# Peptides against a protein of PDB entry 6RO1, part 84

Target 1, 216 residues: chain A of PDB entry 6RO1
Amino acid sequence: LGKEIEEYIHKPKYCLPFLQPGRLVKVKNEGDDFGWGVVVNFSKKSNVKPNSGELDPLYVVEVLLRCSKESLKNSATEAAKPAKPDEKGEMQVVPVLVHLLSAISSVRLYIPKDLRPVDNRQSVLKSIQEVQKRFPDGIPLLDPIDDMGIQDQGLKKVIQKVEAFEHRMYSHPLHNDPNLETVYTLCEKKAQIAIDIKSAKRELKKARTVLQMDEL

## One batch from the design tools (peptide; made by RFdiffusion4, then SolubleMPNN)

Design b2_p18_6_s1 (from b2_p18_6, 6 letters changed)
Fold by OpenDDE base, seed 1:
Structure b2_p18_6_s1 (fold): chain B 216 residues (1-216), chain A 18 residues (1-18)
Amino acid sequence: as target 1 above (216 residues)
Amino acid sequence: SLSEYEIVNGESLKKELE
């Protein structure tokens, strides 16, 4: 279910309006998970389909990502790689195809105007980490329907299934029925994504309350 | 600090994409 939602979210027609500077986004490229990064800007690139000659525009988003230091040394020839878990890494502005966005947050960071200095880029990492600390259940996601305005019936059906499943999980105590484990294991991944979405929504509501309290 | 980020739900750059 999470992957199905991602297939909608990363489509340019839906996500581009939300790729403002400072928007938190999650980037995944094949086996490389960069985690949460920050949108710097996006651009439309003219592309011609090799077989049809049709114009197929490519959308590239520049995302400030935590990269390995090794990838920086080879940046002229190699694609950026995510920082290793035990590595501090370095924040770099990386051009990313929009379809590689796996998640879009409701959170926007204030970013330095000049990202050329390393210290300015690293300050953004500190900000991301601070946001992560404030959202222990995960950084809040944009709601694909309510926030992003996606009207696709396929997505609505997916969301309905997730909601129905969540409701059933909360209303019925998970009877430790071993026979349900197989159905639950498949549902658990789906349920975890649903829980993550719901948790993110709850945390978003809490965060709004906190923000309002701090402004008072 | 809370001043470092905003929670922006549903705000889009519709005008820039038009």
Scores: peptide ipSAE 0.181, ipTM 0.705, DockQ to the pose 0.365
Fold by OpenDDE base, seed 2:
Structure b2_p18_6_s1 (fold): chain B 216 residues (1-216), chain A 18 residues (1-18)
Amino acid sequence: as target 1 above (216 residues)
Amino acid sequence: SLSEYEIVNGESLKKELE
């Protein structure tokens, strides 16, 4: 279910209006999870579908991501790789296909105008980390229906299924059953995005203010 | 240094994209 929701969110027709500079987004490319990054800008690239000749524009979003230092050395020929858990990494502006966005936050950061200096890029990482500290249950997500305005009935059905499942889980007398929790955890993997959105909505109602960070 | 972030919810660039 979470993956199904993601398939809607990362569509250009839905997400592009929300890819403003400073928007927090998650980027995942196959096995590479970059975690949260910050949108710098996006561009439309002309593309022609192979064999059909149909125009199929590609959308590339430049995202400031925490990358491994090793990947930077080979950046001319190799794709950027996420920083290892044990390394600090370096924030780099990485061109990302829009469909690789796994999540879009309701949070926007102030970003330096000039991202060429390493210190300016690294300051953004500090900002991300500060936001993460303020949201221990996860950075708040845009609601695909209420915030993003997606009207697709398929998505609505997915959301309804998630909500119905949650309702059943929490209304059931055995919702604290370890076996049921295991099932829930397994289902959470599929419905994680929807769960996170629901949780985030509650937090957003509490923290809808501009927050200043004094420690960077 | 001081930085800031904001929760903008569904604020979009629709007008800019139109």
Scores: peptide ipSAE 0.249, ipTM 0.758, DockQ to the pose 0.407
Fold by OpenDDE base, seed 3:
Order: sequence, then C-alpha cells, then structure tokens
Structure b2_p18_6_s1 (fold): chain B 216 residues (1-216), chain A 18 residues (1-18)
Amino acid sequence: as target 1 above (216 residues)
Amino acid sequence: SLSEYEIVNGESLKKELE
C-alpha cells in the first residue's frame, strides 16, 4: 500500500507544484536509498517517444543529496551513490527523475543562494539533521489528498484500506505468527505511512511556524 | 547563520540564506 501511494505522489501532475526550492524529499533509485534531500530546482526536458514521435516531457529535479565520496570520483560516468551509514559523505546537487521521489515533506528549508561551496552544501545536511531531531517520529509528509489535492479514486481507496488496516491492527492484535512478521512489518510500514500522513495533516492545521534551527 | 524552515502544505514564500 505504501508503494501504491508512492505511485501517485511521484507523478508530475501531482508533485510538481510542491517541488519548490527547499522542499524536503526522499529519493530512491532502485536499491539506492539516499534518504532525505532538499529540492534545489526542477526543469522540464523534452523527450520524443521513439515509436510515436510524440513529445513526452520528462521532469528532472535537482536535489541536494548525501552522496558517497567514492561516487563523486566517477561523477562523469557513474551515477551518484548514497553515502554509507558509517561515512560522512558529501552533499551534492544530483539531477533526479521526478518519479524517483519516494516522499515529499511538508517541510521547506531555507537554503543558501550559492551552493557551489562545499560548506554551504554541508550546512544543508546539518539543517536536515536538525529537522530530523525535531521530528523523532519522522519528518512530516504532505497529505496526498488534503495537501497535494489528488482526487484519484484509486488513491482514496488505497488510503481507506490503510486506515482500515491501521484500525484493525489497533483493535485486533495479530497473533505472533512467524508468517505474520512479514505481514506485520508491511502492516507497520503501512500504518506508519498512514500515521505520518495524519500527523502531517495535524501539523499543517497548526499555524504556519517558521522554526529557527538552534543547533546551526 | 541560523537556518530556518517552514512547515507548509502548499505554496510558501522562501527566503534564501545569505
């Protein structure tokens, strides 16, 4: 169900209005999870479908991502790789296809105007980390329906299923079946997504607060 | 410099940090 929600939110018709500079987003590329990054800008690229000759626009978002230093050495030939958990990494502006966005936060950072200096890019990482500290239960997400305005009935059904499942989980504790662990993990992930969405909605109903980052 | 962030569900004005 979480993946099904992602299939909606990463569509350009839904997410583009929310890809303002400073927006926190999660980026995943196949097995590579970059975690939370910050939108710098996005652009529309023309693509011609080979068989139809129809112009299908591709959207590329430039995202500040924590990358491994190793991947930077071959940046001309190889795709950027996420920093390993045990390394500091380096924040780099990476062009990302919009469909690789796995989550969009309600949080927008103020970012330096000039991101060419490494110190300016690394300061953004500190900002992300500070936001993460302020949200121990996870960075708040945009609500796909209430915030992003997605009217698709398929998504509404998915959300309803997630909510119903969450309700069932709370009302009917699943028995410890080893086969249920996978189901539980999936259920917990789904429930967490639902909670995150609900939490985001609650936070957004609160007065717009510009929070100063104290540890920067 | 103090970095700031906003919690917004839609469009917002941004201030770039100097």
Scores: peptide ipSAE 0.233, ipTM 0.704, DockQ to the pose 0.393
Fold by OpenDDE base, seed 5:
Structure b2_p18_6_s1 (fold): chain B 216 residues (1-216), chain A 18 residues (1-18)
Amino acid sequence: as target 1 above (216 residues)
Amino acid sequence: SLSEYEIVNGESLKKELE
């Protein structure tokens, strides 16, 4: 269900108004989870679909992310990788396709005006860590309906299902409702399908993006 | 209190974009 919500919130028509400098966003690229980063800016790039000749604009958001130092050594040829759990890592500004945003926070940080110095970038990591300490249950998310104003009926149905499921979990222990097993199985299947669709879409988009980045 | 962040909801952002 969370993945189904993600399929809505990462659409440019919904998320672009909320990608202000300092906005906390979560970035995931295939198996690489960068966790929470900070928006620096975004840009629209013109893209022509090779098969149809139709303009398909690509949206790139520059996000300050915690990256592995090892991956940075090869930054000229290789994509940045997330810092390992045992690694300090280094905060780097990484261009990210908007569809790779997995979450958008209601939190917006004050960021240094100049992010060229390493110390300024690392100070932002300290700020993220401090925010995480303030929110032990997780960094707060923008509400897709109330905050982002998404009116899609499909999303509303997903949210209603999530709320109903949560309500059932809180009102009745999972073990006491025979319908919960069915709902849980359906939710798991749906979540898996959503993962598979998302992964397939990401692979397709990556293949297209690599081709376009080489042309830029 | 952390003075280095703010919580910005959708209403506040819409007003900023108008």
Scores: peptide ipSAE 0.276, ipTM 0.741, DockQ to the pose 0.553

Design b2_p18_6_s2 (from b2_p18_6, 6 letters changed)
Fold by OpenDDE base, seed 4:
Structure b2_p18_6_s2 (fold): chain B 216 residues (1-216), chain A 18 residues (1-18)
Amino acid sequence: as target 1 above (216 residues)
Amino acid sequence: KLSDYEIVTGEKLEEERK
């Protein structure tokens, strides 16, 4: 069901308006999970389909991603690989096809204007880690309907199925399905994320008010 | 630390950050 939602959110017609610089996005490329990165910019590339001559625009988003240092040494010939869980890695700006975005966060970071220095790129990793600390149940996602404005009936049906499934799980707690624990954990995480979003919005509002008061 | 990010659910223009 989560994968079905991904099929909607990664479509350029829905996600492009939200790919502002500093937006947190999750990038997956086949077996490679880069985790959370930060949008730097996006571009539209005109591509002509070789067989039909039809214009098929490719959308490329430049994302600051945590990459393996080993893969960067071979970057002239090989695609960047995600950092291993136990390594520090290095933040690199990686061109990513928009359909490889697996999630889009409601969080937008302030990023350095110049990302050429390694220290500036690594500072963004620290910012991501701070956000992750603020959201222990997971970085908050854009709502595909309420935030992204997706009107597709197929998505609405998917959401309805998820809601119906969640409702059945809450109404019949006695089924010790191990998959149920994962979904309960996800539902609790979602509920906690919603609380954390409200809390974070309140804290940000307070922080802005304090910063405005200190500038006064 | 809280100044390092914002929650943006819509199209907010950079001009609204001033």
Scores: peptide ipSAE 0.265, ipTM 0.722, DockQ to the pose 0.330
Fold by OpenDDE base, seed 1:
Structure b2_p18_6_s2 (fold): chain B 216 residues (1-216), chain A 18 residues (1-18)
Amino acid sequence: as target 1 above (216 residues)
Amino acid sequence: KLSDYEIVTGEKLEEERK
């Protein structure tokens, strides 16, 4: 179910409007999980399909990602690798194909205007880490229906199944079907994300109210 | 600090961050 949702979210038709500078996004490339990065910009590249001559536009998003220092030493032709869990790594702006976005957060960071200095890039990592501390259950995601406006019936059916399943499991805890547990764990993560978005929106509203009160 | 991020669930033009 999580993968099915990802199949919609990473489509340019749906995600491009949300790829504003500072948007938190999760990037995965094959076996490489970069975790959460920050959108810097995106571009549309013209691509011509070699066999059909059809224009197939490629969308590339520049994402500030935590990369291994080893990957930076290797020639400019090698793909960046994610930092190891035990290393600090270095934040680098990496061009990423839009379909490699595995998640899009409702959170947008304020980023430095100049990302050329290492210190400015590393400051963004500190900001990501601060956001992660604020959301111990996970960084809040955009809702694919309510926030992203995806009207695809396939997605709606998936979400309805998830919601119905969550409701049934909550109402009937005795169904220890191990297959249900795996789906439930994915659903719980999604439900937790929805709760986190709602809580984050409330906190932001409170914070804005406090900031407005301090300016008054 | 909450000053370091915002929650944005819609399209927001770059000009609104000035």
Scores: peptide ipSAE 0.269, ipTM 0.727, DockQ to the pose 0.330
Fold by OpenDDE base, seed 5:
Structure b2_p18_6_s2 (fold): chain B 216 residues (1-216), chain A 18 residues (1-18)
Amino acid sequence: as target 1 above (216 residues)
Amino acid sequence: KLSDYEIVTGEKLEEERK
């Protein structure tokens, strides 16, 4: 169900108004989970679909992400990789396609105006860590309906199912409610289908975007 | 410190932070 919500929130028509400098966002690229990063800016890139000649605009968000130092040595030829759990890493501004945003926080950081100095970038990591300490149950998310104004009926149905599922889990943690299993299995199947569609779309988009990331 | 971030749920323009 969380993945179904992600399919809505990462759409440019919904998320772009909230991608202000300092906004906390979560970035995932295939098997690479960068965790929480900070929006620096975004841009619209003109793209032409190769088969139809139709204009398909691409949206790129520059996100300050915690990257592996090993990946930075070859940054001219290789994509940035997330820092290892035991690694300090280094904060880098990485151009990210908007559809790779897995979450958008209600939290917006104050960031340095100049992010060229390493110390300024690393100070942002300290700010993220401070926010994480303040929210032990997780960094708060924007509400897709109340905050982001998404009116899609499909999303509303997903949220209703999530809320009903959560309510049942909290009210009956030990009860094998057969309805929970059916909702869970349906949610898992739908989440898996959504993952498979998203992975297939990501593979198709990756095949397209690897070509564009090499040009950026 | 609390001064390092804010909760922003709306479309706040950058100009409103000055």
Scores: peptide ipSAE 0.270, ipTM 0.726, DockQ to the pose 0.483
Fold by OpenDDE base, seed 2:
Order: C-alpha cells, then structure tokens, then sequence
Structure b2_p18_6_s2 (fold): chain B 216 residues (1-216), chain A 18 residues (1-18)
C-alpha cells in the first residue's frame, strides 16, 4: 500500500508544486536508501522518447543528501551512495529524478542560501536530525489527498483500504497475522502520519504561539 | 531550534503568504 501511494506522489503532475527549496523528501534508488534529504531546486529537462519521438520531459530535483565519503572520491561519473549508518557522511547536492522520491514531508526547512561551503551543508543535516527528534514516530508526510490534491480514484481506493484496515485493526487487533504486521506497519505509519500531521500542526501552532509570546 | 523549520502543506511558507 505504501508503494502504491508512492506511485502517485512521485508523479511530476502531483509533486512539483511541493518541491520548494527546503522541503524534506526521501530518496531511494533501487537498493540505495538515502533517507531524508532536502530539496534545493528542480529543473525540467527536455527528453524525447526514443520510440515515439514524443517529448517526455524529465524532471530533475537537486536534493541535499547524506552521502558516503567514499562515493565523493569517485569520479563525477559515479552515482552518489548513501552514507553508512555508522558513518557521519557528508551532505551533498545530488541531482535526482523526481520519480525516485519515495516520500514528501509536510516539513520545509530554512536552508542556507549558499550551499557551497561544507559547513552550510552539514548544518542542514543538524536541522534534519532536530526534526527527527521532534517526530520520534517519523517525519510527517504530506497528505496525498488533502495536501497534494490528488483526485485519482485509484489512490482514493488505496487510502480507503488503508483506513478500513486501520479501523479494523483498532477495532479488532489481529495480533497473530504476520502478513498483517507489514500492513500494520504501513497502516500504523500512515495513521501515525495523519496523527503526526495533526499533532505537528498543533505543535506548530503552539510553537508559533510560544514564539509570538517570547517576542511579546 | 523550532525556528529552523516550518510545516508547509501548500505552495508557500506561511511566512511567505503575507
């Protein structure tokens, strides 16, 4: 179900309006999971489909990603690799095809204007880590329907299935179905995402109120 | 710091919507 949702959200027609500088996104390329990165900018590239001659624009998003230092030593021709869990890594701006975005957060960071200095890039990692601390159950996602405005009936059906499953899960915890754990994890993640969006909106409102109170 | 991020569900930061 998560993968089915991903197939909608990574489509340019849906996600491009939300790829503002500072937007948190997850990047995954086959076996390489970069985790959460930050959008820097995006560009439209002209592409011609080899078989039809039709113009099929490619969208490339520059994402600040935590990369392995080993991958940085390799020539400009080699693809960046994600940092290992045990390494510090280095934040690098990586051009990513938009369809490789596995998730889009409701969180948008304030980022330095100049990302050329390593210290500026690494400061963004600290910001990501701070956000992750604020959201122990996971960084909140954009709602594909309410936030992204996706009206596709296929997606609505997927969401309804997830909601129905969540409702059934909460009403009748099927503790013993191992296949349910995967669906549960996805549904819990989604329910938690919905709760986290609501809680995050409340916390943001509180934080703004506190910040406004401290400025008063 | 909470000042380092914003929750933005639209096309603009809430501060940019002023």
Amino acid sequence: as target 1 above (216 residues)
Amino acid sequence: KLSDYEIVTGEKLEEERK
Scores: peptide ipSAE 0.269, ipTM 0.725, DockQ to the pose 0.356; fails the geometry check

Design b2_p18_6_s3 (from b2_p18_6, 7 letters changed)
Fold by OpenDDE base, seed 4:
Structure b2_p18_6_s3 (fold): chain B 216 residues (1-216), chain A 18 residues (1-18)
Amino acid sequence: as target 1 above (216 residues)
Amino acid sequence: MLSEYEIVNGKKLEEELK
């Protein structure tokens, strides 16, 4: 279910309006999970499909990502790789295809105007880490319906299923039904995303309250 | 303390450029 939600949010028609500089996004490329990064900018590239002559625009977002230092040594020829959990890594501006965005946060960071200096890029990592500390249950996500305005019925059905599943999980101890494992795996991912969205919304509400209190 | 971040939710880029 989480993957199904991702299939909607990473579509350019939905996500592009929310890719402002400083927006927190998650980037995942196949097995490479970069975690949370920060949008720098995006661009539309005209691409012509070689066989159909149809215009297939490519959307590329430049994202500050924590990259492995090992991968940076070969950065001229190789794709950046995410930093390992045990390494500090280095923040780099990485061009990312928009469909590789796995999540979009409701949070936007203030970023340095000049990201050429390493120290400025690393300061953004510190900011991300600080945000993560403030949201122990996870960085708040944009709601695909309420925030992003996605009207797709397929997404609504997914969300409804997640909500129904969550409700059932809390109301009835799911007895050991073996057929539940496959449904559980799909539903757990969806439910986890829904839980993550709900928890993120709660934290967002708390954060707003704290921000409002700090402004008072 | 000016938070190093803001919660902007569904605010669109186009709305910031206006």
Scores: peptide ipSAE 0.330, ipTM 0.835, DockQ to the pose 0.410; fails the geometry check
Fold by OpenDDE base, seed 5:
Structure b2_p18_6_s3 (fold): chain B 216 residues (1-216), chain A 18 residues (1-18)
Amino acid sequence: as target 1 above (216 residues)
Amino acid sequence: MLSEYEIVNGKKLEEELK
């Protein structure tokens, strides 16, 4: 169900108004989980659909992410990789396609005006870590309905199901409610389908974006 | 130094530009 929500929130028509500099966002790319990063800016890129010739705008958000130092050595030819758990890593500004945003926080950081110095970028990591310490249950998310104003009926139905499921989990700790298992199984199946659709869309978009990343 | 942050919730970029 969380993945179904993600399919809505990462759409440009919904998320762009909330991508202010300093906004905390979570970035995932094909098995690479960068975790929480900070929005620096975003831009609209013109794109032409290869088959129809129709204009299909691409939205790129520059996100300050914790990257492995190894990936930075080949940054000219290779995509940035997330820092390993045992690695300090380095904060880098990475251009990210908007659809790779897995979460958007209600939190916005104050960021240095100049992110060219390594120390300024690393200071932002300290800020993220401090926020994480203040929110032990996780960094707060924007509400897709109340905060983001998404009116899609499909999303509303998903949210209702999530809320009902969560309510049942908390109210009936008995893991053996057959209704809970059914909902869980349906949610897992739906989540898996959503993942598969997302992965397929990402692959299709990657195939399209590799051409644009080479132009960026 | 405490990191400076704010909880802005649903505040939109367009609203900041006005």
Scores: peptide ipSAE 0.286, ipTM 0.810, DockQ to the pose 0.562
Fold by OpenDDE base, seed 3:
Structure b2_p18_6_s3 (fold): chain B 216 residues (1-216), chain A 18 residues (1-18)
Amino acid sequence: as target 1 above (216 residues)
Amino acid sequence: MLSEYEIVNGKKLEEELK
């Protein structure tokens, strides 16, 4: 169900209005999970569908991501790889296809105007880490319906199913069915996404709070 | 430098240009 929601939010028609510089986003490319990064900018590229000749614009978002130092040393031809969990890594601006965005946060960072210096890029990592520290249950997500304004009936049905499932999970004792654990883990992830959306909505219903991050 | 962040929710890019 979380994947089903992701299939909507990563569509350019829905997410582009929310890709402001400084917006926190999660990037996942196949098996590579970069985690949370920061939008720098996006661009529209002209693309022509090979079979129909129809104009199919390709949207590329430049995202500041924590990358493995090893992957950066290898030639301009290899895609950046995420930093290993035990690695410090290096923040790099990576061009990412918009459909590779797995999540969009309600949080927007102030970023340095010049990201050419490594220290400026690394400062953004510190900012992300500070935000993560302030949100121990996870960085708040945009609500696809209330915040992003997605009116698709398919999405509404997915959300309703998630809410109904969450309600059932809380109302009925989990029978020890091993298949339920997998469904519950998926539903907990989905429920956590929905709770994160709902909690983000509740916290966001609280006033426009400019939180000054404490001096690191 | 104090890193500042905002919770902007569903504020659209177009709304910042107004």
Scores: peptide ipSAE 0.345, ipTM 0.844, DockQ to the pose 0.480; fails the geometry check
Fold by OpenDDE base, seed 2:
Order: structure tokens, then sequence, then C-alpha cells
Structure b2_p18_6_s3 (fold): chain B 216 residues (1-216), chain A 18 residues (1-18)
């Protein structure tokens, strides 16, 4: 279910209006999980579908991501790799195809105007970490329906299923239904998204104010 | 450098985009 929701939110039709500089986004590329990064900008690339000749624009978002230092050495030829869990890593601006965005946060950071200096980029990591500290249950997500305005009936059905599942899980904690584990794994992502949406809605009500991270 | 963040929901964004 989380994957199903992801299939909607990463569509340019829906997400582009929310890809402002400073927006927190989560980036995943196959087995590489970069975690949370920060949008710097996005660009539209003209692409032509090879079979139809139709214009199929590609959208590339530049995202500040915590990258492995090893991957940066070969950056000319190799794709950036996420920092290892025990590695400090280095924040780098990475061009990312929009469909690789796995989540979009309601949080938007103020970022340095000049991201060329390493210190400026690393300061953004500190900001992300501070946000994560403030949200121990996870960084709040945009609500696909209420925030992003997605009207697709398929998505609404997915959300309803997630909500129904969450309700059942909370109302019947003891359902050790083995089908619940498979559904739970599928629905954990879905439930996590629903929880994230619900959490985001609650946090949105609370956090209308610019939070100065240094004062907290 | 003061690290600041804001919660920007869709409604606020829609207002900024109009």
Amino acid sequence: as target 1 above (216 residues)
Amino acid sequence: MLSEYEIVNGKKLEEELK
C-alpha cells in the first residue's frame, strides 16, 4: 500500500508543485536508500519517447543527499551512493529522477543560498537531523489528498484501505492473523503512510510557526 | 547559522502558487 501511494505521489503531475527549494524528500533508488534529503531545484528535460515520437518530459530534481565519500571520488562515472550508517558521509547535490522520490515531507527547510561550500551543505544535514529529532515518530509527510490535492479514485481507495487496516489493528491488537503479517508488511508501509499522514495532520495543526532549531 | 524550518502544507503552497 505504501508502494501504491508512492506511485501516485512521485508523479510529476502531483508532486512538482511541492518540490520547492528546502522541501524534505526521501530518495530511494533500487537498493540504495538515501533517506531524507532536501530539494534544491528541479528541471524539466525534453525527452522523446523512442516508439511514438511523443514528447515525454523527464523531470529531474536536484536533491541534497548524504552520500558516501567513496562514491564521490568516482562521481564522474558512477552514480552517487548513500552514506553507510556508520559513516558521516558528505552532503552532495544529486540529480534525481522525480519518480525516485519515495516520500515528500510537509517540512521545508531554509537552506543556504550558496551550496558550493561543503560547510553549507553539511549545515543542511544538521538541520535534517534536528528535524528528525523533533519528530521521533518520523518526519511528517504531505497528505496526498488533503495537501497534494490528488483526486484519483484509486488513491482514495488505497488510503481507505490503509485507514481501515489501521483501525482494525488498533481496535484488535491481538489479531495474530498470519495474513496480517503479509498484509501488515504491505500495510505497514501503508499504515506507516497513514500514520504519517495522520501524524502530519496533527503536526500541521501544531507547527504553523517557523521553528528556530537553535532555540529548542 | 540559524537552522530554520517550517511546515508547509498543501494549502499554503497552493496559495503561494496562485
Scores: peptide ipSAE 0.178, ipTM 0.694, DockQ to the pose 0.543

Design b2_p18_6_s4 (from b2_p18_6, 7 letters changed)
Fold by OpenDDE base, seed 5:
Structure b2_p18_6_s4 (fold): chain B 216 residues (1-216), chain A 18 residues (1-18)
Amino acid sequence: as target 1 above (216 residues)
Amino acid sequence: MLSEYEIVTGESLEKEKA
C-alpha cells in the first residue's frame, strides 16, 4: 500500500511543485536507504529515448544526504552510499532521479545559503535530527490528495484501502480480519510494486550511467 | 540554535526569507 502511494507521489507532474529548497524527502536507491535528506535544487534534463526518438525528460533533484565517508573517497564515477547506522557519515549534495524519492515531508527546513563548507552541510544533519526528535512517530508526510492535489481515482482507491486496513489493524488483530485474503493480495501487490520500482530504478541507473559517460 | 523549520503543505512560492 505505501509503495502504491509512492508510485503516484514520485511522478514529476505531482511532486515537482513541492521540491522547494529545504523540503525533507526520503531517498531510496535499490538496496541503499539514505533516509531523510533535504532538497537543494532540481533540474530538468532533456533525454531522448534511443529507440523511439521521443523526448523523455529526466528530472534530477539535488538532495543533501548522509553518505558514508568511504563512498566519498572513491572517484566521481562511484555512486554515493548511505552512512552506516554506527557511522557519523558526511552530508553531501547528491543528484537523485525524482522517481527515487520514496517520501515527501510537509516539513521544509531553512538551509544555509552556502553549502560548500562541510560545517554548513553538517548543520543540516543536526536540523534533520532535531525534527526527528520532535516527531517521535515519524516525520509528517505531505497528503497526496489534500496537500499535493492528486485527483487520480486509482490513488483514491489505494488511500481508501490503506485507511480501511489501518482502521482494521487498530480495531481487530490481523488474524481476526475476515478480509485476510484481501490483505495478502495487497501485500503481494505491494511486493510486485516494489519489484517494479526496483526495475525502474535499475533502468534509470543505466540511463544515468550513460548520461554521465556522455558528459565526460 | 533550534533549526528553524516550517510546515509547508501548499505550493509555497519561493519566499526567500532574506
Scores: peptide ipSAE 0.262, ipTM 0.695, DockQ to the pose 0.489
Fold by OpenDDE base, seed 3:
Structure b2_p18_6_s4 (fold): chain B 216 residues (1-216), chain A 18 residues (1-18)
Amino acid sequence: as target 1 above (216 residues)
Amino acid sequence: MLSEYEIVTGESLEKEKA
């Protein structure tokens, strides 16, 4: 279900209007999970489908991502790799195909104008970490329907199935599986977070409140 | 420098930080 929603939101038709500089996004490339990064810019690349000759534009988003220092040494020949959990890593601007965006946040950061200095890039990591502290249950996501305006009936059916599944999970607690209680509590937290985020988004959409990050 | 963030659920006009 979550993967099915992802298949809609990462489509250029839906996500491009939300890829403004400073937008928080999650990047996942196969087995490589970079976690949360920040959009710097995006570009349209002309591509031609080999079999039809049809124009099939590729969209590349430059995302500031936490990369392993090892991957930076080979950056000319190898794809960037995510920093190891115990590694500090280094924030790098990585070109990413738009379909590799696994999530898009409602949060948009103010970023330094010049990202060439390492200190400016690392300051963005501190900003991401501070946002994560403010959202202990997870960084707020854009709503695919209400925020992104996706009208696709397939997505609406997926969302309805998720909501019905969540409702059934709440109404019929399978109390006998200890693993299910953990999943229910996580799903309840996630659903309550989604509701609270949706409510907070509605209130914040009204308030246009710039949340100043408190200096640690 | 306090990192500022906004919650932007729509097409936000680029607030150029003046």
Scores: peptide ipSAE 0.268, ipTM 0.711, DockQ to the pose 0.410
Fold by OpenDDE base, seed 4:
Structure b2_p18_6_s4 (fold): chain B 216 residues (1-216), chain A 18 residues (1-18)
Amino acid sequence: as target 1 above (216 residues)
Amino acid sequence: MLSEYEIVTGESLEKEKA
C-alpha cells in the first residue's frame, strides 16, 4: 500500500511543485536507502528515447543526502552510497532522478544559501536530526490528495483501502498471539503515528507557524 | 545557527529571510 502511493507521488506531474529548496524528501535507490535529505534544486533534462525519438524529459532533483565517506572518494566515477547506520557520513548534494523520491515531507527547512562549504552542508544534517527529534513518530508527509492535489481515482482507491485496512486492524480483536501483538503494536504505533501525523498536519495546516528550532 | 523549518503544504512563497 505504501509503495502504491509512492508510485503516484514520485511522478513529476505531481511532485515537482513541491520540490522547493529546503523540502525534506526521502531518497531510495534500489537497495540504497539514503533516508531523509533536503531538496536543493531540480532541473529538467532533455532526453530523447533512443527507439522512438520521442522527447522523454528526465527530471533530476539535487538533494542534499547523507553519504558514506567512502562513496565520496569515488564520487567522480561511482554513484553516491548512503552512510552506514553507524557512520556519521557526510552531507553531499547528489543529483537524483525524481522517481527515486520515496517520500515528500510537509516540512521545508531553511538551508544555507551556499552549500559548497562542508560545514554548511553538515549544519543541514543537524537540522534534519532536530526535526526528527520533534517528530518522534516520523517526519510528516505531504498529503497526496489534500496537499499535492492528486485527483487520480487509483490513488483514492488505494487510500480507501489503507483506511479500510487500518479500520479493520483496529476493529478486529487482536487474536491473543503474543508475537502478533508485538507486530501489531508496532503497526499500531506506526498507524497511530500516521494518524498523529495526519492530525498534526491538520493542525499545522491552520498555523503557518515557523517553528524556530532551538540553538544547536 | 537556529535552524528554522516551516510546514509547507502548498506552493509557499519563498519567505526571503529578511
Scores: peptide ipSAE 0.262, ipTM 0.704, DockQ to the pose 0.415
Fold by OpenDDE base, seed 2:
Structure b2_p18_6_s4 (fold): chain B 216 residues (1-216), chain A 18 residues (1-18)
Amino acid sequence: as target 1 above (216 residues)
Amino acid sequence: MLSEYEIVTGESLEKEKA
């Protein structure tokens, strides 16, 4: 289900408006989880589909990511690798295909204008870590519907399934209620309530974040 | 130095901090 949501979020038509400089994003490439990084910029590259000759633009986002120092030494030939959990790593600007974005945060950082100095890049890591400390339950995500404006019915169905699943996990198994339709409508209403609670929790989280920003 | 961040849920213009 989370992966199904990801399939919508990483689509350029949805995510590009939110890839502003300073936006927190998660980057995952196969087995390589870079965790949270910061958008620096994005570019559109003209790509021609080899089989159809159709123009299929590739979108590349430059993301400041925590990379292994070992991978940077070999950077001439090898793709950047994520820093080990026990490693401090080094923040590097890495070109990432947009479909490798696994999450997009509602958080946008102020970033140094010049990211050439190592100290400026490493300062951004401190900023990410501060945000992570403020959000012990995880960095807040953009809402794919409310924030990103995704109107796709497939996504709505996925979200409804997630919410119904979450509700079923928290609600004792109504195994025995024969009125499946009423349970579906109640699950839809409760899913809507769970959406509303999740929205309200997000609004509370937004409000709390704004309040915490004003108090600091 | 508290790293400044914003919650930006829309297409917010870059507030260049002057």
Scores: peptide ipSAE 0.260, ipTM 0.704, DockQ to the pose 0.416; fails the geometry check

